# Peptides against a protein of PDB entry 6DSZ, part 312

Target 1, 361 residues: chain A of PDB entry 6DSZ
Amino acid sequence: NYVVTAQKPTAVNGCVTGHFTSAEDLNLLIAKNTRLEIYVVTAEGLRPVKEVGMYGKIAVMELFRPKGESKDLLFILTAKYNACILEYKQSGESIDIITRAHGNVQDRIGRPSETGIIGIIDPECRMIGLRLYDGLFKVIPLDRDNKELKAFNIRLEELHVIDVKFLYGCQAPTICFVYQDPQGRHVKTYEVSLREKEFNKGPWKQENVEAEASMVIAVPEPFGGAIIIGQESITYHNGDKYLAIAPPIIKQSTIVCHNRVDPNGSRYLLGDMEGRLFMLLLEKEEQMDGTVTLKDLRVELLGETSIAECLTYLDNGVVFVGSRLGDSQLVKLNVDSNEQGSYVVAMETFTNLGPIVDMCV

## One batch from the design tools (peptide; made by RFdiffusion4, then SolubleMPNN)

Design b2_p27_7_s4 (from b2_p27_7, 11 letters changed)
Fold by OpenDDE base, seed 1:
Structure b2_p27_7_s4 (fold): chain B 361 residues (1-361), chain A 27 residues (1-27)
Amino acid sequence: as target 1 above (361 residues)
Amino acid sequence: SKEEEERLKEVLEELEEEEKKRKEEKE
């Protein structure tokens, strides 16, 4: 009897940082196929807290903090469209992951989008948005009293959504998305009405963005708006301010992931398909009225890592590089470059043993 | 360029200082 010890998944397909175990603890949560790993970030490194088996491959993993919660909750959506909201609960030495709410959000009719599942949470925690199928935007209202995740669909006229985020600082939940039509790629915004279950006109749009525009980053206040990342360009738009850069260095490889470093959205990590790690910088301009506007965008090469599927800034210049194709890493950002001109030093490497062949036995 | 390296250094220094302040405010 060969006990095939099922190797634990090692390929990382998602990571998030927040305060999941407590308000004070900094956590790293790592998705490895059907497995969720929870760590506490300490001065000594990552301390494992718990591992959770999920009822399917994790497709979306997002931390959020509803008003009046002391710590973050975790939203998970699986590739089989099982949605749940998880809470960490410790009672003495007993650690439990509690399902606050769950539901299946699969539609009976719809073409799964070619760009995969997108799940986003409104920064004010009013709703979860899901792009699962072409021409549909699914909304899950967030209500504390609801243990059953109920969703409804809003029809999208834009059939080919590339990426979508909720914007910050909006009176109503507002999405910003890149979409493709026969004329090219465009950015559009919609307000989401929970009452009417429809889209209203958003605050702004940008037609004819770069043909390879692939990612939307929602920028917090005071800047607001969004960053659009393409193959050749990075653009910012907030309705009033538009700025674009085309740094030659980003043309060498496609940027595939990003993570916000600062709560105010002044800095972002960017990772490309060659494992290059960049810092995107938003230069601030303070206006005479005390308003803060974007002066400029800058991209700086920090160094090289494993090819990131996901990035998350922890603390003290430490970054977790979640890799699907290579080894995941903890890396340190240094103020001074090394002898090779790199600002990145690998602190720890987590061996990727490759894809777990789902032996359907 | 050296000028780009200096500008990057300033940004990373500001990052460390902001983090230090955030830790000191939590203590």
Scores: peptide ipSAE 0.182, ipTM 0.738, DockQ to the pose 0.877
Fold by OpenDDE base, seed 3:
Structure b2_p27_7_s4 (fold): chain B 361 residues (1-361), chain A 27 residues (1-27)
Amino acid sequence: as target 1 above (361 residues)
Amino acid sequence: SKEEEERLKEVLEELEEEEKKRKEEKE
């Protein structure tokens, strides 16, 4: 009897941090192909709470907190277009992951986008947006009473969307996206009308961004707006203010992931294809009227890690580096550099045994 | 540069202070 020890997948393809198990617990959620791992972040490290098998590869994993929820809910979309909203429930020692809502959001028509599935949640939890197919933006309205995730499509004129996010502080749900056309890459915004099921003109646009602009970061209030990350430049735009930096250090390798450190969006972690970890800083300027504006952007090299597929700041200067290509790590950011000039120290390493095809029979 | 190192140090010190404060608020 060959006990085929089904090796658990070890390659990380997504991670998120939030308050999923309780309002007080800080959780790290890790997507490893079809597996979701749930940890509580403790002073002693990561405490495993639950593992959940999903019906397909996890393509999107996002925490969100609808108004009047005490803790975060989890949105998952699989590569087979199965969508669900999950809730953690604990009753004594009994742990259950409850499906609040589910649905299949696959279309019979449409070209799957080459850049893969993008799933985003409106910061005010009005809707989920999905870029699944070229020329379509799928909307899932968030309704508490609806156990069935119903979606509709809005036609997007921009066929080649690179990345998309919902903006913060918008009266209507507003997307910001990088797209490519024959003239280059551009940034545009659209308001999403749930009622009319259409796009309205967004607050701003930026034509002719960097040719390799690849990521949009939605910036919380008070700054608002978005950061656009390219190969050579990092730009900020909020409709009123534009700022660009071109730090030479980022030209050496492509930035591939990011994570917000501060709730106010003053700092972000950036990871590149060489495993370099950066801090992006938004320097504030307080105006005489009490408004906060962006003064400058700064990028600082922290050190080197495994090549991140995803990053998430936990607490106490601890960062989880989710790696697909290498070992995942818990790393500590230190105030003082080591002998090599690095501010990053590996605390724990999680061996990546490679892509285990989880033969879910 | 030393100035860049000092600026990074300040950022990391602020992180540690904010986290210390959050721990003290949870106790």
Scores: peptide ipSAE 0.191, ipTM 0.747, DockQ to the pose 0.807
Fold by OpenDDE base, seed 4:
Parts: C-alpha cells; structure tokens; sequence
Structure b2_p27_7_s4 (fold): chain B 361 residues (1-361), chain A 27 residues (1-27)
C-alpha cells in the first residue's frame, strides 16, 4: 500500500480578505486547488485557523456580508459547478465551517466558456451572478432563509464575455462587462431584474474599447462606475465621466490581477505577468455640491514580486501575493523607496512545489 | 510613442468637450 502522501497543493488559485471568523478579525482566505486555508491576520503575521477540503477545485471564492450578518459569509463555486455559502462558527475551541446554503448550478445544455468560470456578487448582496456558459448569465438570488441555492439563466446576446462585475450604487443590480464581437471589444451594462428574470438596459455602454481590454473593476461610491484594464490603456467610465490613460509602463507586460486597497476605491493594486506590482490611483475632485468625481488616474510602479494570480491587501501596507506559477509572498509596501527604487519588501515567501498533476493512476 | 500620447490627448480633449457640452445642456 503505497500511501502516496498526497502533497498538499501549494499553488494559489485564489485569495480573499475580510471578516470571516468574526466581525473584528481580519482574515486571509487562500484557495489552493481543492483546499481552503483560513488565516487570521495579526501584527506578527498569518495565524492559521483551519484548512477545509472542498469536493472539487475552487473556481470562485468571494466574501460577502448580507444585511443583518455580523461577519462575512463565503461563497464558493467549484469547477464541478457545486455552489455553497459557508459560515464560520466557533464555540469555545470548536471551529466549524457551516454550509448555510448549497446547490449545483450546472446546466445540461451550454458551451462552457473558454475564458473559464466567472462568479460575482452584487455589492448590496441581492444576488450572485455566474458566467459559466457562453450566451448565459446565471443568477442566484440571495435569500437568508434559503438553504438551497436556486439559480436561473438569463440569455446574453453577447456570446464572448471577457470579464463581468456588478456595479456599486445601483438601484437595481447592474452588471458591467467587456465582451468581444467581430468588430472588437466593447463594454456594456445591464440591469438584472430578479422579478422578470431578464436584463434591462443598463445606464451606459462604451463601444470599441481597447482590443485587449481584459478586466473590469467595479468602483465603489463615491466614484462609482468601472475601470477597464487593457494591454495599453486603463479607462474609467461611470455613465457621466470617461477618463483614459495609457502609461507606457503597462505595455511591457499584461496586467492579470487587481485588488482594491481602499474601501472607497481610491487605490488598487495591479499585478502583471512579469511580477511587477503597480498602484492604480484614483484622484478625487470634490464638486461644490459635495459630490466626488474622478479627476485623474495614475499608475505607479511599486516593485517586483512573484507573478500574482491574485493579490490581497491585508492591513498596514501588507499585501498577500498569491502565486500559481511561483512562490506566494507576504510583501510590505513602504512609503519610501529602497536603493533600487522599489517600494516593495518581501516579508515571507511560501514555496510553490508546482501544480499537483492529478495523475489519475 | 509621442503619436500615441497625442492621440490619447485628443481623445481626452474630445471627452472634456463632451462633458462641457453636457454641463451646458443641463444649465
């Protein structure tokens, strides 16, 4: 009996931060294939709390806080289309991860999207959206009392969605997405009607964005709107204001991940395929009526890290760099640059032993 | 390139003009 001690997966394929264990605790959650690792962020570093085995590769992992919850809940979707909402529960020293709701969201009919699974949560926690198949947007209504995740599909006319997010500050749940057609890439918005189970016209659209536009970032209030990341450009649009920048430094390597630093969406971390870490800054302009608008966008090179699959700002300038291709890192952002002009210092490195090739023997 | 910066500037100027027109239409 060769007990192949199944080496624990080390490649990170997702990370998220929030208040999962308590309202007060800051947590880092790391997805490593079928494993979820839960840490508490402390002044001394990451304290491991629990590891959870999932019944499949984690494809989506998002924290959200419904109205009346004291702490965040965790939505997980697996590559086998098993969805669950998880709650952390501690009773003394006993730690349980409770499944609040679950369901299988697989369709019998549909072409799985070549760009993979996208899962998003409405900022007001009205629904979960899933892009699983081309030409379909799946909606899971969020109901506190429902233990069964029921989903329905809305037809998307846009067959090739590149990325999608829910917008902030919308009266109805509103998605913003980049899609490709024969004419190029475009940005469109739709309102999602839970009642009618259909799309309504969204507040804005932008035709003919950059050909390599690949990511949508939903910007919180007070700015609202979305940032579109391309190969050569970064654009902002909120229906009233459009702003584009094309900093030459981003042309050198494709930006592949992002994470919001500030709750108000004033700063974002960006990671590229060369392991460069950037800060995207949204400069505010305060109007005479007290409204805050975007004045400008700026990108600053912070330094180099492992190639990020995901980035998570923790606290006090500490960032977790989740890497699939390299070693994951805890890095510190400094106000002052070092002698090499870097604002990034590696604090800890987590060795990546490579992808567990599931050799189905 | 300088040409890319100029094109971006033109796009930004056009957008500022559109924003200005929208403000003037709301007044």
Amino acid sequence: as target 1 above (361 residues)
Amino acid sequence: SKEEEERLKEVLEELEEEEKKRKEEKE
Scores: peptide ipSAE 0.011, ipTM 0.377, DockQ to the pose 0.025
Fold by OpenDDE base, seed 2:
Structure b2_p27_7_s4 (fold): chain B 361 residues (1-361), chain A 27 residues (1-27)
Amino acid sequence: as target 1 above (361 residues)
Amino acid sequence: SKEEEERLKEVLEELEEEEKKRKEEKE
């Protein structure tokens, strides 16, 4: 019996940063198929804390902090529609990942969406939203005392949702999404009523966005609104302000991931299919009334990395580049460019051994 | 361009300054 020591998965399919182990610790959480790796970010690098085997491929992994929690909780959805909320507990040297809540959110009837599973959390932690099936938006109400994750569906008239996020600063949970119809791609918003289990009209819409608009970024206050990323353009909309840029540099390769750098949403990392790393900048304009408005959008090329599946800004200009196709990296953003004009320096590289071929034994 | 490099430098400098302020506010 050759015990083929199953090589641990090395391809990264998701990463998030937050305060999962404690209120003070900065963590990096990495999803590698069925494996969750938990690190503490230190001045010396990534310190491994725990590895957790999941009962399926991780499809969604999001940190969130309900009101009155001292640290973040972790929402995970698997490709088999098993949902859980996890908490880190440490008692001396004993480290436990506990399940606060769980449930299966699979529907018996529905066409799985071609763009895959999307999971989002309301910034005020009122609900989790799931786009699993065409024409359905699944809602999981967040209740602290409920160990069983129950969901309900709201019908979407828009059958082909490309991406969806919850907006910030909304009295009711509000989604913003890119969808496709026979006329092209559009952006729409809906308020989500937990009470009535329906959509209400959202604050704004934008018809006829770029044909290849693929990502929605929800922008925190004071800006609010959303960024829509396409192949050729980046647009901002908040209901009152619209701004679009079409920097030629982004036309060369499709932007595939993003991560917010600062809490106020002034800066975002963008990664493309060529492994180019960009900074998206929201330039502020202070109005005479003290309101902050968006003056301009700017995109700057930082350098080249492995092709990112996911990006997480950590601290001190350190970025984790989670790669599915190549080696994952820790990279440093430098103020001064190198001789090649790059602001990116690789600090550490994590070898990707490729897909675990399920050797059918 | 040199102007783009200078603008990018300013952005990264501002990032470092904001991080420094965030650390000082946590201490």
Scores: peptide ipSAE 0.190, ipTM 0.745, DockQ to the pose 0.871

Design b2_p27_8_s1 (from b2_p27_8, 11 letters changed)
Fold by OpenDDE base, seed 5:
Structure b2_p27_8_s1 (fold): chain B 361 residues (1-361), chain A 27 residues (1-27)
Amino acid sequence: as target 1 above (361 residues)
Amino acid sequence: STKSFIKNPELDLEALEEALRELEEAE
């Protein structure tokens, strides 16, 4: 009897920070293949609260707070297109993860996109958007009373979407996406009509962005708009203002993940394929009318970490570096550099045992 | 009160931004 102690998965494929256990608790949620780990961020470190087995590999994991919820809900989509909305409930010592809604969002017809599954949530919690298949955008309307996640598809004319986000501050849910056509890569926006189940023309577009533009970051108000990250350039656009930088330091390795530090979107962490950690800074200019506009973009090298699959800022300059290829880390950002010029110090390292090859015997 | 995750409360993110800005102005 070989008790194959099924080693728990250690490779991180997603992480998110928010208020899932309560309105007051800061949580770190970590996706490790089929396993969800829930931590409370405390002054003494990460306190484990619950582990949850999912019915498949986690492909999307996002926290969101619908209007009139006291705490965040968790959206999960698996690689087998099982979607659920989860709620944390504690009653004394009893901890339950409640499924508020669930559904399978797989289509019978469609080409799975080569860039994988993208799942996004409207900042106003009106809908979830899914890019699962080429030429389709799936919408899940968010309704509090609906236990069954119903979805519909909108046809995208743009077949090769690279990345997509919902924009902030839009009267209607508005997506911004990078797509590729025979002429290059471009950025476009669409408004999503829930009523008509169609796209309307969005507020802006930018043709002929950098050829390797790979990521969209939606920027909250007061700036609004989006950041587009490429191999050689970082660009901002909000319909009225365009700004581009091409810092030489980012050319050395491809930026692969990002996380917003500030609620107002003034700072973002960026991680590259070599484990370099950057800060992207949005410099503000206050206008005479009291409006805030983007003055400039800046990129600073903070230091080196494990190669991040995902990044999440916690609190007090602590960052969780979720790694698939290496050990995940808690790192501290410092004001002062060390002797090597690094602002990053590893606090805790979580050993990655590599992909558990489930040898189906 | 943001419960500081780590005993060393000294990471002022504003001070980090200022220090990073001073480095760019010196190059």
Scores: peptide ipSAE 0.035, ipTM 0.558, DockQ to the pose 0.036; fails the geometry check
Fold by OpenDDE base, seed 3:
Structure b2_p27_8_s1 (fold): chain B 361 residues (1-361), chain A 27 residues (1-27)
Amino acid sequence: as target 1 above (361 residues)
Amino acid sequence: STKSFIKNPELDLEALEEALRELEEAE
């Protein structure tokens, strides 16, 4: 019996960084179709800890830390709408990935959204939000004692949501989303009432954003608000301050992924469809009252990498470039450019043997 | 002034590169 060792998937479709194994460990988690790979980032390198088989293709993978947890928990949603919250547990040499909660969040009625599955977590860990179907926003309340992930739907009037995030610093859970209607693309906010299971009016909206506005980045305090990324422009809005830039360099290729570098949201990595890596910088202005406001936005070209499906900043200028179409990479960001003007040096390259087509047998 | 990309000076990159190569050789 030749056990055909099923070739492990190599195409990366998601990556996240956080403290999953312990409070002290920095982890890299990589989604490769149905597999989750867990690494510890050490001074000596990426140490593999565990591989986990999932009940389907990973569509959402997010780390979050509920109040009073010592380490991050992992939320996973599969393409078949199986949701789980995972915890890493070590007992001596025994390593277990524990399912703290699970559920199936599919609806019997609904049009699956053409922009795919979006899953987001409230920064205060009050809820998970899911955009699975047009005209619906699914909410999973986060309760520590619930082993079963129960969800409810809130109707969205906006049928064509492009991207959605939870905002930071909001008294109630607040979503910010880009949507399209016959008049163009717009940004809107809603407060989510867990009690009433409805949307309330959010703090702000922006009508008629760039026609190709595709991504929302929630900005943490002290800036707050959101960044809206388009084909030609990058816009910041927080309800009080609006600022837009149109750097010509981003017009050449569509930005497709982003990752926050600094905990305070002062820098973001951006990757485009040509494998160009950018740094988005938020310049602060300290007001006389001690408030911090956004002074300006700047985009800098760092260099070229594999075409990123996902990006995650580790530490010490090291970035993991998760690629679906090419080889994944660990890259170093340097302070000084090389002779070609690149700040990016490839450290390691992980060969992509191609997408394992899930042969639905 | 190019903002330093270095956050954690305790991460030895030469050691990181060596251990990653050892991992690729072990797969």
Scores: peptide ipSAE 0.009, ipTM 0.418, DockQ to the pose 0.029
Fold by OpenDDE base, seed 2:
Structure b2_p27_8_s1 (fold): chain B 361 residues (1-361), chain A 27 residues (1-27)
Amino acid sequence: as target 1 above (361 residues)
Amino acid sequence: STKSFIKNPELDLEALEEALRELEEAE
């Protein structure tokens, strides 16, 4: 009897940071297929706290803090459309992951989108948005007392959504998305009415963005708006300000992931398909009226890592590089470059044994 | 040896931004 010890999955398919275990703890949460790993980020490194088996492959994992919560809650959506909101509770040595709410958000009718599942949370925690199917945007209203995640669909006229985010600083929940039509790729915004269960016209749109525009980053206040990342260009738009750069260095490999470094959205880590790590910087211009506007965008090459599926800035220049294809890493960003011109130093490497192909013999 | 990861007080992210700015001004 060969007990095939089911090797724990090692390939990372998502990571998030926040305050999940307590208000004070900085956590790193890592999704490895059906496994959720919870770490506390400490001066000494990553301290493992809990591992959680999920009833399916994790497709979306997002931390959010509803009004009146002292710590973050975790939204998980599985590839089988099982949604849950999880809370961490510790009582002495007993650690419990509590399901506050759950539901299945699968539709009987709809074409699953080829670009996969997108899940987003409104920064003000009014709703969760899901792009699961072409031509549909699913909304889960966030209510404190609701143990059942109920969702409704809003029809999207734009059938081929590439990426979508909620914007910051909007009176109503507002999505910004890249979509493709026969004329190319475009950016559009919609306000989401929970009351009427419909889209209203958003604050802005941009037709004919770069043909390979693939990612939307919602920018916090004071800048607001969004960054659109393409193959050749990075574009900022907030309705009033438009700025685009085309740094030659990003053209060499497709940017595939991003993570915000600063709470104010002045810096973002970018990872490409070659494992290059970049910093995107938003240069601030203070107007005489005290308004903050974007002066410029720049991109700096920091160095090389494992090919990131996800990036998470932790603290003190430590970055978790979650890799699906290679070894995940903790890396340190340095102010000074090494002899090779790299600002990146690997601190720890987590061996990826690859996908366990369950050879059902 | 679990190297102490986080409390490197030396990563002044402002200093990193400044260093990155100086590199761009030098190109």
Scores: peptide ipSAE 0.026, ipTM 0.489, DockQ to the pose 0.032
Fold by OpenDDE base, seed 4:
Structure b2_p27_8_s1 (fold): chain B 361 residues (1-361), chain A 27 residues (1-27)
Amino acid sequence: as target 1 above (361 residues)
Amino acid sequence: STKSFIKNPELDLEALEEALRELEEAE
């Protein structure tokens, strides 16, 4: 009997930071296939807290804080459409990960999207949105007493959604998405009515964006709106203001992940398919009426890392680079460049032993 | 303006590096 010691998965397929263990703790959560790792970021370093086995490959992992919760809850969706909301509880030395809600959100009818599963949470925690199937947007209402995640579908006329996010500062939950049609790629917004279970017309749209527009970043207040990232361009739009840049440096490789550095959306990390790490900067202009407007967008090449599947800014210039294809890293962002012009220093490298191919024997 | 990356200046990065090495060695 060869006990094949099941090698622990090392490939990272998701990472998130927030306050999961407590309101005060900064956590790093790492998804490695079916494994969830939970760390506390401390002044003395990363402290491992818990490892959790999931009943499937983690496809979505998002922290959110419902109204009246003291700390973040964790939404997980597996590749087999098992959804759960997890809560961390500690009682002395006893650590429990509690399932607050669960459900299977698989539809009997629908074409799974070729671009994979997208899961998003409304910033006001009114709902979770899921793009699982072409032409469908699944809504999971967030109710405090809901132990069973009940979902419904809204039809999307736009069959080929590339990316979708919930916008900030909207009276109703509002999605912003990039979609493709025969005329090209476009950006559209919809308000989501929980009551009527339908889309209403959103605040704005932008037709004929860059042909390779691939990512939507929702920008928090005071800017609001969204950033649309393409292969050649980065565009900001909030309904009133449009600004686009086409920095030549981003043309070399497709940006595949992002992470917000500042809570106010002034800076974002961007990672591309070559492992280049960028900083996207939103410059503010304060108007005489106290309104904040976007003055300019700038992209800076910080350096090179492992090819990021996900990025998360921790603290003090430390970034976790979650890699699926290479070694995951912790990197330090410096204010000053080294002799090679890099602002990135590798602090730690986590060896990726490759995906565990479940050989069904 | 040199944008500071520091959120919490009390976070010891050298200690963070050491703790992360210990975590990698434990995997």
Scores: peptide ipSAE 0.000, ipTM 0.283, DockQ to the pose 0.030

